# Ledger of designs, part 58: peptides against a protein of PDB entry 5FRP

Target 1, 225 residues: chain A of PDB entry 5FRP
Amino acid sequence: VEWTESIPQIIATREDISKELNQALAKTFIDSDPRVRRTSVMIFNKVPVTEIWKNITNKAIYTSLLHLAREKHKEVRELCINTMAKFYSNSLNEIERTYQNKEIWEIIDTIPSTLYNLYYINDLNINEQVDSVIFEYLLPFEPDNDKRVHRLLTVLSHFDKKAFTSFFAFNARQIKISFAISKYIDFSKFLNNQESMSSSQGPIVMNKYNQTLQWLASGLSDSTK

## One batch from the design tools (peptide; made by RFdiffusion4, then SolubleMPNN)

Design b2_p14_7_s1 (from b2_p14_7, 6 letters changed)
Fold by OpenDDE base, seed 2:
Structure b2_p14_7_s1 (fold): chain B 225 residues (1-225), chain A 14 residues (1-14)
Amino acid sequence: as target 1 above (225 residues)
Amino acid sequence: SRIPRFLTKEELEE
């Protein structure tokens, strides 16, 4: 753990990270101790993206990072999912594609697919996290239409079949959620009007309100889990 | 060093 914790500083200070260091770092990502694995993932959060790309050249490290998205240990998994999404976004923004880093980019370009494939686990907590990182890092709000389209195309260009299916399902769900929220608002307004509530439609709308609320709630993870 | 176990749907339901 202590050794791994020193890595960010070493990367920041040394221009030439040895092959040996990369090999050693690669081993920490598969260490039996989840604390070591966690610390290893944190390197990607503590070190600037440009320095990571410069100094971490062992592709096994990046591959291992992606694998941790499906790790059983919740804390490490959650950290990894956030980390890889952020790293992907930062890489797109700050790292040029060169001949030298082509192999690493081939791995990094699979991050969107890796994340979208997590929906197949069918876990509400994971789903919520993936939703979050999609909106925050993969497909963030972008007012410039051209930039937004380019980002979208970049994300989609490396999708496997499963990721595409998941993507469409996600979008469909978002539309449904939006519609449900709209209904919820309308029903709420209706129920707050005494005249409307006293009408014959009052009980009917109340039932629809409850159904809508239940549907919305069912899609949310339990914060205590 | 052990390779971390990866999530299965069944394991998450238990």
Scores: peptide ipSAE 0.024, ipTM 0.624, DockQ to the pose 0.037
Fold by OpenDDE base, seed 3:
Structure b2_p14_7_s1 (fold): chain B 225 residues (1-225), chain A 14 residues (1-14)
Amino acid sequence: as target 1 above (225 residues)
Amino acid sequence: SRIPRFLTKEELEE
């Protein structure tokens, strides 16, 4: 643990991280102690993306990072999911594709697929986290149409079949959610109008309102779990 | 050092 905790500083100070250090770091990602694994993931959060790409050259480290998305230890898994999504976004924004980093990019380009594949676990907490990182890091709001399209194409370009299927399912769900929210708003407005509530439609709208709420709630994880 | 156990679909449904 102590050794792993020193790695961010070492990466920041050393221009040339030895092959040996990279190998040692790779081992920390598969350490039996979740604290060690957590600390290893945190390197990607503490060190600037440009320095990571410069100093971490062992492919196994990146591969191991991606694998931790399915880590049994919840804290490590959740941290990893956020970390890899952010790292992906930062990499797209800050790292140029070169011949030298091609092999690393081949791994990093699979992050979107890795994340979308997590939906197949069918866990509400994981789903919510994946939803969050998609909107925050993978496909963030972009008002520029060209940039938005390019980002989308980049994300999709390395999808496996399962990820594509998940992507379509996700989008379909989002459309449904959007529609439900729209209805919720309309129903809420109706219910807040006394004249409307006293009408023959009052009870009907109330029922639809409740159904809409239940549907929306069913898609949310229990915050207490 | 043991490779971390990854959650399978079956394990998460349990």
Scores: peptide ipSAE 0.023, ipTM 0.628, DockQ to the pose 0.037
Fold by OpenDDE base, seed 5:
Structure b2_p14_7_s1 (fold): chain B 225 residues (1-225), chain A 14 residues (1-14)
Amino acid sequence: as target 1 above (225 residues)
Amino acid sequence: SRIPRFLTKEELEE
């Protein structure tokens, strides 16, 4: 009887501890020290997604994670972008949508929009990173058509107007890049043929090759920056 | 709302 009477107190104590932990964790995401913010983001990388969803119940933590995508500190921002994209993908794969976790899902479902909105910053480094996480985590290669379509619809279902615009622009860019790469390959093959280079088309193709190369290079960030 | 100026198709064809 005494043991049974102690159970509610134990449960209450654990809940209080969990609440306090969540509150403490929420503060670390907005800490002035970028190392603290970094460490906080790393929790999402180190802890299994199922455990994160179970133990991190404070919405402010997830909201703060998303805000760090625009962090001024480059390292923290880059880590955050990768982390949230991966977390989104893992959540879609492993976490069921329930009534209890609905509020957290409402935040997590905005991750794609948050990422696509980063293109408006017009920073080449950020663009490259966002491109990378889109292909790796948001819209990965999926041979199953139904799964692929479902994932795409899931990603798009929570887009704002800006995200949609960015999405279309991104896709258009990818098509252009693909075309440019194809041309680059064709021009390279042409230029490697001595007979072709000696033809009247040689100088013309060389110019087009250079233009294509310049265009491709202009879309890439300077690796030295 | 600055649409990310992705190089237009025209800029690639020029």
Scores: peptide ipSAE 0.026, ipTM 0.582, DockQ to the pose 0.072
Fold by OpenDDE base, seed 1:
Structure b2_p14_7_s1 (fold): chain B 225 residues (1-225), chain A 14 residues (1-14)
Amino acid sequence: as target 1 above (225 residues)
Amino acid sequence: SRIPRFLTKEELEE
């Protein structure tokens, strides 16, 4: 009987330890040392999503994670963007929505908006990274139409106005890129034909080819930076 | 900051 009476106290102590751990962890996300912040982000990459949701209950940690998407330190920012996108995808796949985790889901559901809002920074490196994580984690290729639509609706349902605008701009860009690639291919085929090149259209097509190539290249980040 | 303005399809056809 005495042992049974001690169990609530032990549970309470463990909860207290968990709370303290969460509080301590929350501080590491806002630490002045980028290495500490990086290590904190890596927890979300190394620990299974189910364990994260179980053990990290302080909403401030998740909020801080999202904030690091705009981190000044490039390495931390890039890591965070990949991490949060992956975490979002894994959460959608593995974590059920319950009353108990509602507050955390409210934060996690803002990840797509957080990512799409990064386009407003107007940085080519960031844009490229966001493009990548969208295709890899947020809106991956899904052969099942119902699942694909459901995922899309889930992502869009939590967009702010800026995210919607960014989303439409992104899609418009993709269409333009596709068109440009198609033209690039057509021009390349034309230029590979000797008879076509000797025609009056040869120089014109060459110019269009170069313009298309320049346009495509302008959308790419500098790999050296 | 505004989203970068990409060339329109019309501009590429030109």
Scores: peptide ipSAE 0.018, ipTM 0.577, DockQ to the pose 0.067

Design b2_p14_7_s2 (from b2_p14_7, 5 letters changed)
Fold by OpenDDE base, seed 2:
Structure b2_p14_7_s2 (fold): chain B 225 residues (1-225), chain A 14 residues (1-14)
Amino acid sequence: as target 1 above (225 residues)
Amino acid sequence: KRIPRFLTEEDLKK
Protein backbone atom coordinates (compact mmCIF):
# COMPACT_ATOMS: atom_id res chain seq x y z
CA VAL B 1 0.00 0.00 0.00
CA GLU B 2 2.66 2.51 0.99
CA TRP B 3 4.68 1.87 -2.13
CA THR B 4 1.66 2.36 -4.38
CA GLU B 5 0.77 5.55 -2.56
CA SER B 6 4.15 6.96 -3.50
CA ILE B 7 3.64 6.39 -7.22
CA PRO B 8 1.70 9.59 -7.96
CA GLN B 9 4.53 11.66 -6.55
CA ILE B 10 7.12 9.68 -8.47
CA ILE B 11 5.20 10.15 -11.71
CA ALA B 12 4.99 13.86 -11.06
CA THR B 13 8.69 14.26 -10.32
CA ARG B 14 10.32 11.91 -12.78
CA GLU B 15 10.19 12.34 -16.51
CA ASP B 16 10.91 8.72 -17.23
CA ILE B 17 9.26 5.98 -15.28
CA SER B 18 11.43 2.93 -15.69
CA LYS B 19 10.18 -0.23 -17.29
CA GLU B 20 10.68 -1.87 -13.92
CA LEU B 21 8.39 0.59 -12.20
CA ASN B 22 5.69 -0.05 -14.78
CA GLN B 23 6.02 -3.77 -14.22
CA ALA B 24 5.80 -3.34 -10.48
CA LEU B 25 2.76 -1.11 -10.82
CA ALA B 26 1.06 -3.67 -13.05
CA LYS B 27 1.35 -6.21 -10.25
CA THR B 28 -0.43 -3.92 -7.78
CA PHE B 29 -3.61 -3.98 -9.88
CA ILE B 30 -3.89 -7.72 -9.31
CA ASP B 31 -2.80 -7.72 -5.69
CA SER B 32 -4.82 -9.85 -3.29
CA ASP B 33 -5.35 -6.88 -0.97
CA PRO B 34 -8.27 -4.73 -2.17
CA ARG B 35 -6.62 -1.70 -0.56
CA VAL B 36 -3.65 -2.10 -2.86
CA ARG B 37 -5.93 -2.42 -5.88
CA ARG B 38 -7.88 0.65 -4.77
CA THR B 39 -4.71 2.67 -4.36
CA SER B 40 -3.57 1.59 -7.80
CA VAL B 41 -6.82 2.77 -9.38
CA MET B 42 -6.50 6.08 -7.54
CA ILE B 43 -3.30 6.80 -9.46
CA PHE B 44 -5.49 7.49 -12.48
CA ASN B 45 -7.42 10.05 -10.44
CA LYS B 46 -4.46 11.76 -8.78
CA VAL B 47 -2.13 12.07 -11.74
CA PRO B 48 -2.92 14.32 -14.71
CA VAL B 49 -4.01 12.39 -17.79
CA THR B 50 -1.09 13.75 -19.81
CA GLU B 51 1.41 12.46 -17.26
CA ILE B 52 -0.24 9.06 -17.12
CA TRP B 53 -0.02 8.66 -20.89
CA LYS B 54 3.58 9.79 -20.82
CA ASN B 55 4.81 7.61 -18.00
CA ILE B 56 2.55 4.55 -17.90
CA THR B 57 3.44 2.61 -21.01
CA ASN B 58 2.78 -0.94 -19.86
CA LYS B 59 -0.40 -2.18 -21.54
CA ALA B 60 -1.06 -4.58 -18.70
CA ILE B 61 -1.84 -1.66 -16.39
CA TYR B 62 -4.59 -0.36 -18.65
CA THR B 63 -6.04 -3.80 -19.31
CA SER B 64 -6.02 -4.53 -15.58
CA LEU B 65 -7.84 -1.27 -14.90
CA LEU B 66 -10.58 -2.30 -17.31
CA HIS B 67 -10.85 -5.74 -15.72
CA LEU B 68 -11.45 -4.25 -12.28
CA ALA B 69 -14.81 -2.98 -13.54
CA ARG B 70 -16.07 -6.51 -12.87
CA GLU B 71 -14.35 -7.00 -9.52
CA LYS B 72 -16.39 -8.52 -6.69
CA HIS B 73 -15.17 -5.96 -4.19
CA LYS B 74 -17.84 -3.26 -4.47
CA GLU B 75 -15.76 -0.26 -3.46
CA VAL B 76 -12.93 -1.07 -5.85
CA ARG B 77 -15.36 -1.86 -8.66
CA GLU B 78 -17.29 1.38 -8.22
CA LEU B 79 -14.09 3.39 -8.07
CA CYS B 80 -12.79 1.66 -11.17
CA ILE B 81 -15.96 2.30 -13.19
CA ASN B 82 -15.89 6.00 -12.37
CA THR B 83 -12.14 6.23 -12.92
CA MET B 84 -12.07 4.53 -16.29
CA ALA B 85 -15.00 6.59 -17.59
CA LYS B 86 -13.39 9.82 -16.47
CA PHE B 87 -10.03 8.73 -17.85
CA TYR B 88 -11.63 7.97 -21.20
CA SER B 89 -13.23 11.41 -21.38
CA ASN B 90 -10.05 13.18 -20.32
CA SER B 91 -8.02 11.20 -22.83
CA LEU B 92 -10.35 12.15 -25.68
CA ASN B 93 -10.10 15.78 -24.68
CA GLU B 94 -6.40 16.07 -23.94
CA ILE B 95 -4.43 13.29 -25.64
CA GLU B 96 -3.54 13.37 -29.29
CA ARG B 97 -3.45 10.13 -31.21
CA THR B 98 0.10 9.36 -32.28
CA TYR B 99 2.00 6.39 -33.59
CA GLN B 100 3.69 5.95 -30.22
CA ASN B 101 0.50 5.77 -28.17
CA LYS B 102 -1.57 3.80 -30.69
CA GLU B 103 -1.45 0.58 -28.72
CA ILE B 104 -2.67 2.26 -25.55
CA TRP B 105 -5.47 3.98 -27.47
CA GLU B 106 -6.59 0.60 -28.74
CA ILE B 107 -7.22 -0.36 -25.13
CA ILE B 108 -8.72 2.96 -24.04
CA ASP B 109 -11.10 2.94 -27.00
CA THR B 110 -12.67 -0.22 -25.56
CA ILE B 111 -13.75 1.54 -22.34
CA PRO B 112 -17.23 2.44 -23.66
CA SER B 113 -17.81 -1.15 -24.74
CA THR B 114 -16.53 -2.40 -21.39
CA LEU B 115 -18.94 -0.14 -19.55
CA TYR B 116 -21.99 -0.95 -21.68
CA ASN B 117 -21.27 -4.64 -21.25
CA LEU B 118 -21.77 -4.23 -17.50
CA TYR B 119 -25.52 -3.99 -18.11
CA TYR B 120 -25.54 -7.74 -18.78
CA ILE B 121 -24.72 -8.36 -15.13
CA ASN B 122 -28.30 -7.18 -14.47
CA ASP B 123 -27.53 -5.50 -11.16
CA LEU B 124 -29.49 -2.35 -10.36
CA ASN B 125 -26.60 -0.68 -8.56
CA ILE B 126 -24.20 -1.35 -11.42
CA ASN B 127 -26.81 -0.22 -13.94
CA GLU B 128 -27.31 3.05 -12.11
CA GLN B 129 -23.58 3.68 -11.94
CA VAL B 130 -23.14 2.93 -15.63
CA ASP B 131 -26.05 5.26 -16.43
CA SER B 132 -24.36 7.95 -14.38
CA VAL B 133 -20.93 7.68 -15.98
CA ILE B 134 -22.46 7.60 -19.47
CA PHE B 135 -24.09 10.97 -18.90
CA GLU B 136 -21.17 12.42 -17.01
CA TYR B 137 -18.17 11.22 -19.01
CA LEU B 138 -18.97 9.18 -22.12
CA LEU B 139 -21.76 11.22 -23.64
CA PRO B 140 -21.79 14.46 -21.68
CA PHE B 141 -24.04 17.36 -22.50
CA GLU B 142 -22.55 19.21 -25.44
CA PRO B 143 -24.38 22.17 -26.95
CA ASP B 144 -22.31 22.09 -30.14
CA ASN B 145 -23.99 19.64 -32.48
CA ASP B 146 -20.87 18.76 -34.41
CA LYS B 147 -18.89 18.03 -31.27
CA ARG B 148 -21.75 16.01 -29.83
CA VAL B 149 -22.09 13.91 -32.97
CA HIS B 150 -18.34 13.43 -33.18
CA ARG B 151 -18.21 12.21 -29.58
CA LEU B 152 -21.11 9.85 -30.18
CA LEU B 153 -19.48 8.40 -33.27
CA THR B 154 -16.20 7.99 -31.40
CA VAL B 155 -17.93 6.10 -28.60
CA LEU B 156 -19.83 3.84 -30.99
CA SER B 157 -16.95 3.17 -33.37
CA HIS B 158 -15.37 0.61 -31.05
CA PHE B 159 -18.48 -1.16 -29.79
CA ASP B 160 -18.76 -4.88 -29.91
CA LYS B 161 -22.09 -6.48 -30.78
CA LYS B 162 -23.12 -6.79 -27.14
CA ALA B 163 -22.35 -3.15 -26.44
CA PHE B 164 -24.49 -2.06 -29.38
CA THR B 165 -27.37 -4.13 -28.09
CA SER B 166 -26.97 -2.59 -24.65
CA PHE B 167 -26.77 0.87 -26.18
CA PHE B 168 -30.07 0.46 -27.98
CA ALA B 169 -31.70 -1.03 -24.91
CA PHE B 170 -30.42 1.86 -22.81
CA ASN B 171 -31.80 4.44 -25.21
CA ALA B 172 -35.14 2.68 -25.37
CA ARG B 173 -35.27 2.66 -21.58
CA GLN B 174 -34.44 6.37 -21.43
CA ILE B 175 -37.33 7.14 -23.76
CA LYS B 176 -39.65 5.11 -21.56
CA ILE B 177 -38.39 6.86 -18.45
CA SER B 178 -38.90 10.24 -20.08
CA PHE B 179 -42.44 9.30 -21.00
CA ALA B 180 -43.15 8.05 -17.50
CA ILE B 181 -41.81 11.28 -16.00
CA SER B 182 -44.05 13.28 -18.31
CA LYS B 183 -47.03 11.23 -17.18
CA TYR B 184 -46.01 11.66 -13.57
CA ILE B 185 -45.98 15.43 -14.03
CA ASP B 186 -49.38 15.42 -15.72
CA PHE B 187 -50.89 13.21 -13.05
CA SER B 188 -49.37 15.36 -10.32
CA LYS B 189 -50.93 18.47 -11.85
CA PHE B 190 -54.27 16.73 -12.06
CA LEU B 191 -54.12 15.56 -8.46
CA ASN B 192 -53.24 19.04 -7.26
CA ASN B 193 -56.47 20.38 -8.75
CA GLN B 194 -59.40 19.93 -6.37
CA GLU B 195 -62.00 20.07 -9.10
CA SER B 196 -60.22 17.37 -11.05
CA MET B 197 -59.86 15.19 -7.97
CA SER B 198 -63.57 15.46 -7.27
CA SER B 199 -64.40 14.26 -10.75
CA SER B 200 -65.12 10.68 -11.75
CA GLN B 201 -61.58 10.49 -13.10
CA GLY B 202 -60.01 11.28 -9.74
CA PRO B 203 -59.62 7.73 -8.48
CA ILE B 204 -58.50 6.48 -11.89
CA VAL B 205 -55.77 9.08 -12.18
CA MET B 206 -54.65 8.39 -8.63
CA ASN B 207 -54.24 4.74 -9.50
CA LYS B 208 -52.25 5.58 -12.63
CA TYR B 209 -50.14 7.98 -10.61
CA ASN B 210 -49.25 5.26 -8.14
CA GLN B 211 -48.46 2.80 -10.91
CA THR B 212 -46.20 5.32 -12.59
CA LEU B 213 -44.37 6.01 -9.35
CA GLN B 214 -43.91 2.34 -8.69
CA TRP B 215 -42.54 1.80 -12.18
CA LEU B 216 -40.11 4.70 -11.82
CA ALA B 217 -38.99 3.52 -8.41
CA SER B 218 -38.41 -0.03 -9.62
CA GLY B 219 -35.79 1.26 -12.01
CA LEU B 220 -33.82 2.94 -9.25
CA SER B 221 -31.32 1.15 -7.07
CA ASP B 222 -31.82 1.06 -3.36
CA SER B 223 -29.38 3.63 -2.04
CA THR B 224 -29.03 1.55 1.10
CA LYS B 225 -27.80 -1.52 -0.68
CA LYS A 1 -1.56 -14.08 -5.50
CA ARG A 2 -5.27 -14.64 -6.12
CA ILE A 3 -6.57 -12.76 -9.15
CA PRO A 4 -9.63 -10.78 -8.12
CA ARG A 5 -12.73 -12.81 -8.85
CA PHE A 6 -14.94 -11.24 -11.46
CA LEU A 7 -18.64 -10.93 -10.97
CA THR A 8 -20.60 -13.49 -12.90
CA GLU A 9 -24.34 -13.37 -13.49
CA GLU A 10 -24.58 -16.26 -11.06
CA ASP A 11 -22.78 -14.42 -8.28
CA LEU A 12 -25.41 -11.69 -8.13
CA LYS A 13 -28.27 -14.16 -7.80
CA LYS A 14 -26.95 -15.37 -4.45
Scores: peptide ipSAE 0.059, ipTM 0.748, DockQ to the pose 0.037
Fold by OpenDDE base, seed 1:
Order: C-alpha cells, then sequence, then structure tokens
Structure b2_p14_7_s2 (fold): chain B 225 residues (1-225), chain A 14 residues (1-14)
C-alpha cells in the first residue's frame, strides 16, 4: 500500500518511469489486498492524464484497470468505474492518437463497452453508477452538434454486440423515464387544481400519479445499501 | 492464480 501511494508523486516528479516500475505497478492492480488495488486505481485520479499516458506504457496496467470494473470489492469497483470513465473522457480531450500510443488506445477505446456491459449484472447500484458516468464522462452534454456526433460515433465504434444492445436498452429506458416524468408533471398540475380534484377524475388521476411515482422510484437504487 | 475477482450474476444475489 505505502509503495503504491508513493507512485503518483514519483510520476509527477520523474520524466521517465522505468520499465521495472511499470511492471511492479502492474502487479499492484492484481494484488490480493483490496487496499493495494484501490491505491493503484487512485493513481489515475491523482496524476494528470498526459503524465499517465507518458509514463505508464505497460498495457497490462490499463487492461487490469478495466478488469477492476467487475471487482467484487464494492469500494474498489465503484472507484474504478468512476476513474476509468473520467480517464476515458480526459484521454479523448487531451491525448492525441499516434502510432506510438496505438496499443494503449485500443484498450482505452474499450472503456465504453466495458461500462455498458456492466448493465448485464442487473444490479441497481451498478446501473445507477453507470448511468451517472455515461452522462458525466462518456456522452456529456455538448451543444456543438458536430462534436456531439463525433463523440457518439467514437463511443459506438468500439462497442461489442452486447454493449450495443445495452446501449439501445439504455436509450429506450431513458425515453420511458422521460415520458413518466412528463406524466408526473401533468398529474401534479391536475392534482394542484382544486376544481380538478373535486371532479370524477380526481381519484383516477391520483392513482395514476401514485403508480407513476412508484415506477420512477423502482428504478432508483436503495440509498441505504 | 488469477483469482476470478469478477462479479458474476450469482454474486449479487447474495
Amino acid sequence: as target 1 above (225 residues)
Amino acid sequence: KRIPRFLTEEDLKK
């Protein structure tokens, strides 16, 4: 743990990290101690993306990072999911594609697929986290249409079949959520009108309102778990 | 031995 904690500072201070250090770092990502794995993931959060790409050249490190998205240890998994999504976004924004870094990009380009494949675990907490990182890092709001389309195409171009299916399902769910929210608003407006509430439709709308709320709530993770 | 540290669908039902 202590050794791994020193790595961010070393990367920041040294221009060239030795092959040996990269090999040693690669081992920490697969360490049996979850604290070591956590600390290893934190390197990607503490060190600027440009310095990571410059100094971490062992592809096994990146592959191992992606594997931690399915880590049994909840804290490590959650940290990894956020870290890899952010790292992907930062890489797209700050790292040019060159012949020298092609092999690393081939791994990094699989991050979206890796994340979308997490939906197949069918866990509400994981789903919520993946939803969050998609909107924050993978497909952020972009007012420029060309940039938005380019980002979307970049994300989709490396999808496996499962990720594509998951992507479609995600979008379909978002449409349903949007529709439910619209209904919620309409029902709320109706219920706020005293004349409408006193009508024969009052009880019917109240029931639909409750059903809509229940449906919306069912898609949320239990904050206590 | 790479301990399969991967969450399986079965691991979350516990």
Scores: peptide ipSAE 0.052, ipTM 0.744, DockQ to the pose 0.036
Fold by OpenDDE base, seed 3:
Structure b2_p14_7_s2 (fold): chain B 225 residues (1-225), chain A 14 residues (1-14)
Amino acid sequence: as target 1 above (225 residues)
Amino acid sequence: KRIPRFLTEEDLKK
């Protein structure tokens, strides 16, 4: 643990990280102690993306990072999912594609597929986290249409078949959620009007309101679990 | 043997 905690400072102060250091770091990602694995993932959060690409040259480190998205240890898994999504976004924004970094990009370009494939686990907590990182890092809100389309095409260009299926399912779900929210708002406005509530439609709208709330709530994870 | 434990479908049903 102490050794791994020193790595961010070493990367920040030294221009050349030795092959031996990369090999040692690769081993920490598969360590039996979840604290060691967590600390290893945190390197990607503490060190600038440009320095990571410069100094972390062992492809096994990046592959191991992606594997931790399915980590049994909840804290490590959650950290890894956020970290890889952010790292992907930062890499797209700051790292040029060159002949020298091609092998690393081949791994990094699979991050979107890795994340979308997590929906097949069918866990509400994982689903919510994946939803969050999609909106924050993979497909962020972009008012410029050309930039938005370019990002979308970049993300989709490396999808496997399962990721495509998951992508379409995700979008369909978002449309349904949006529609339900719109109905919730309309029903709420209706119920806040005393004249409308006293009408023959009052009980009907109240029932629809409750059904809509129940449907929306069913898609939320239990924060206690 | 340092084998990362990956989530199985069975682990999430518990």
Scores: peptide ipSAE 0.056, ipTM 0.745, DockQ to the pose 0.035
Fold by OpenDDE base, seed 4:
Structure b2_p14_7_s2 (fold): chain B 225 residues (1-225), chain A 14 residues (1-14)
Amino acid sequence: as target 1 above (225 residues)
Amino acid sequence: KRIPRFLTEEDLKK
């Protein structure tokens, strides 16, 4: 743990991280202690993306990072999912594609697929997290249409078949959610109007309101789990 | 090689 905790500082201060350090770091990602794995993932959060790309040259580290998205340890998994999504976004924004970094990019370009494939686990907590990182990091809000389309195409260009299926399912779900929210708002406005509530439609709208709420709530993870 | 325990599709059927 202590050794791994020192790595961010070393990467920040040293221009040349030895092959040996990379090999040692690769081992920490598969350590039996979840604290070690957590600390290893945190390197990607603490160190600037440019320095990571410069100093972390062992492919096994990136591969191991991606694997931790399916970690059974909840804290490590959640951290990993956020970390890899953020790292992907930062890499797209800050790292040029060169001949020298091609092999690392081949791994990093699979992050979107890795994340979308998590939907097949069918866990509500994981689903919510994946939803979150998609909007925050993979497909962030971008007012520039060209940039938005370019990002979308970049994300999709490396999808496997399963990721595409998940992508379409996700989008379909989002449309349904949006529609339900719109209805919820309309019903809420209706119910807040006393004249409307006293009408013959009052009970009907109240019922629809409750159904809409129930549907929306059913898609949310249990915060107690 | 101590492989981290990964969630499998089978783990959710429990």
Scores: peptide ipSAE 0.060, ipTM 0.747, DockQ to the pose 0.038; fails the geometry check

Design b2_p14_7_s3 (from b2_p14_7, 5 letters changed)
Fold by OpenDDE base, seed 3:
Structure b2_p14_7_s3 (fold): chain B 225 residues (1-225), chain A 14 residues (1-14)
Amino acid sequence: as target 1 above (225 residues)
Amino acid sequence: SRIPLFLTKEDLEK
């Protein structure tokens, strides 16, 4: 643990990280101690993306990072999912594609697929996290149409078949959620009007409101778990 | 060093 904690400083100060250091770092990602794995993932959060690309040249480290998205330890898994999504976004924004970094990009370009494939686990907590990182890092709000389309195409260009399926399912769900929220708002406005509630439509709208609320709630994870 | 156990569908049903 102590050794791994020192790595961010070493990466920041040394221009040429030895092959040996990279190999040692690669081992920390597969360490049996979740604290070691956590610390390893945190390197990607503590070190600027440009320095990571410069100093971490062992592709096994990046591959291992992606694998941790499915690890059993919840805290490490959640950290990994956020970290890899952010790292992907930062890489797209700050790292140029060159011949020298092609092999690393081949791995990084699979991050969207890796994340979308997590939907197949069918866990509400994981689903919510994936939803969050998609909107925050993978497909963030972009007012420029050309940039938005370019980002979308970049994300989709490396999808496997399963990721595409998840993508379409996700989008369909989001449309439904949006529609449900709109209805919820309309019903809420109706119910807040005393005249409307006293009408023959009052009970009907109340029922629809409750159904809509229940549907929306069913898609959310239990915050107590 | 043992490779971390990956989540299986069975692990979440517990």
Scores: peptide ipSAE 0.040, ipTM 0.715, DockQ to the pose 0.036
Fold by OpenDDE base, seed 5:
Structure b2_p14_7_s3 (fold): chain B 225 residues (1-225), chain A 14 residues (1-14)
Amino acid sequence: as target 1 above (225 residues)
Amino acid sequence: SRIPLFLTKEDLEK
């Protein structure tokens, strides 16, 4: 753990990270101690993306990072999911594609597919996290239409068949959620009007309101878990 | 060093 904790500083200060250091770092990602794995993942959060690409050249490190997205240890898994999504976004924004880094990009380009494939686990907490990182990092709000389309195409260009299916399912779900929220708002407005509530439609709208709330709530993970 | 145990479907049902 202590050794791994020192790595961010080493990467920041040394331009010539040796092959040996990369190999040693690769081992920390597969260490039996989740604290070591956590610390290893945190390197990607603490070190600028440009420095990571420059100094971490061992493919196994990147591959191992992606594998941790399916790790049993919840904290490490969640950290990894956030980290890899953020790293993907930062890489797209800051790292140029060259012949020299092609092999690493081949791995990084699979991050979107890796994340979308997590939906097949069918875990509500994982689904919510994946939803979050998609909106925050993979397909963030972009006012420039060309940039937005380019990002979308980049994300989709390396999807496997399962990821595509998951992508469409995700979008369909989001549309449904949006409609439900709109209905919730409309029903709430209706119910807040005394005259409307006294009408024959009052009980009907109340019922629909409750159904909508239940549906929305069912899609949310228990925050206490 | 044991390879991190990957989540199985069974692990999520617990």
Scores: peptide ipSAE 0.035, ipTM 0.717, DockQ to the pose 0.036
Fold by OpenDDE base, seed 2:
Structure b2_p14_7_s3 (fold): chain B 225 residues (1-225), chain A 14 residues (1-14)
Amino acid sequence: as target 1 above (225 residues)
Amino acid sequence: SRIPLFLTKEDLEK
């Protein structure tokens, strides 16, 4: 743990990291101690993306990072999912594609597919996290249409078949959620109106309101888990 | 030792 904790400083102060150091770092991502794995993932959060790309040249490190998205330890997994999504976004924004970094980009370009494939686990907590990182890092809000489309195409260009299926399912779900929220608002307004509640439609709208709430709630993870 | 890097349904129930 202590050794791994020193790595961010080393990366920040040295122009290059030796092959041996890269190999040693690669081993920390698969260490049996979750604290070591966590610390390893945190390197990607503590070190600027440009310095990571410059100094971490062992592709095994990046591959191992992506694999941690499906690891057993919840805290490490959650950290990894957030980290890799953020790293992907930062890389797209700050790192140029060159001949030298081509092999790393081939791995990084699979991050969106890796994340979308997590939906197949069918866990509400994981789904919620993936939803979150999609909106925050993969497909962030972008008012410029050209930039937004370009980002979307970049994300989709490396999807496998499963990721595409998941992508369409995700979007379909979002549309349904949006519709449900709209209805929830309408029903809420209706129920807050005394005249409307006294009408023959009162009980009907109440039932629809409850159904809508139940449906919305079923899509939310338990925050206590 | 190397860790198992595969999340199962059973793992989520713990």
Scores: peptide ipSAE 0.034, ipTM 0.722, DockQ to the pose 0.035
Fold by OpenDDE base, seed 1:
Structure b2_p14_7_s3 (fold): chain B 225 residues (1-225), chain A 14 residues (1-14)
Amino acid sequence: as target 1 above (225 residues)
Amino acid sequence: SRIPLFLTKEDLEK
């Protein structure tokens, strides 16, 4: 009987501790010190996704994480973008949707939209990073057609109008890049053939090759900046 | 101080 009476108190105490911890953690995400914010983001990288979902129940933490994708501090921003994309992917793979976690999922489901909206900043470094995390985490290669389609639909189902526009632009760009690469390869093969180079088409193809190369290069960020 | 919520292109050039 005494044991039974102690259980509610223990549960309440643990709940209180958990609540306090969550509240404290929520504050760290909005701390003025970027080092503190960085450390907070790293929690999502170091702790298994299942444990995160179990122990971090304050929705403000997740909202704050998403917000950091647009913060001024470059290192923290870049870390956050990678972290949230990875976390999204891991969540889709490992976390079931339940009534209890619905509110958190509503936030997490906005991660793709949040990421695609970063394209509107029109920064090459950010664009490259977003491209990378899309291919790595949001829409990874999946040989199973049903799974691939399901993932795609899941990602798109929470898009706002801007995200859709960005998505279409992204895809159009990828198609164009693919086409350019194909041309680059064809031109390279042509130029490596001595007989072809000696033909009247040689100079024309060389020019097209250079144009293609320049176009491809223009889409790359300067890694030195 | 609230972290500025939105990076503008101008913010990245500074």
Scores: peptide ipSAE 0.031, ipTM 0.715, DockQ to the pose 0.039; fails the geometry check

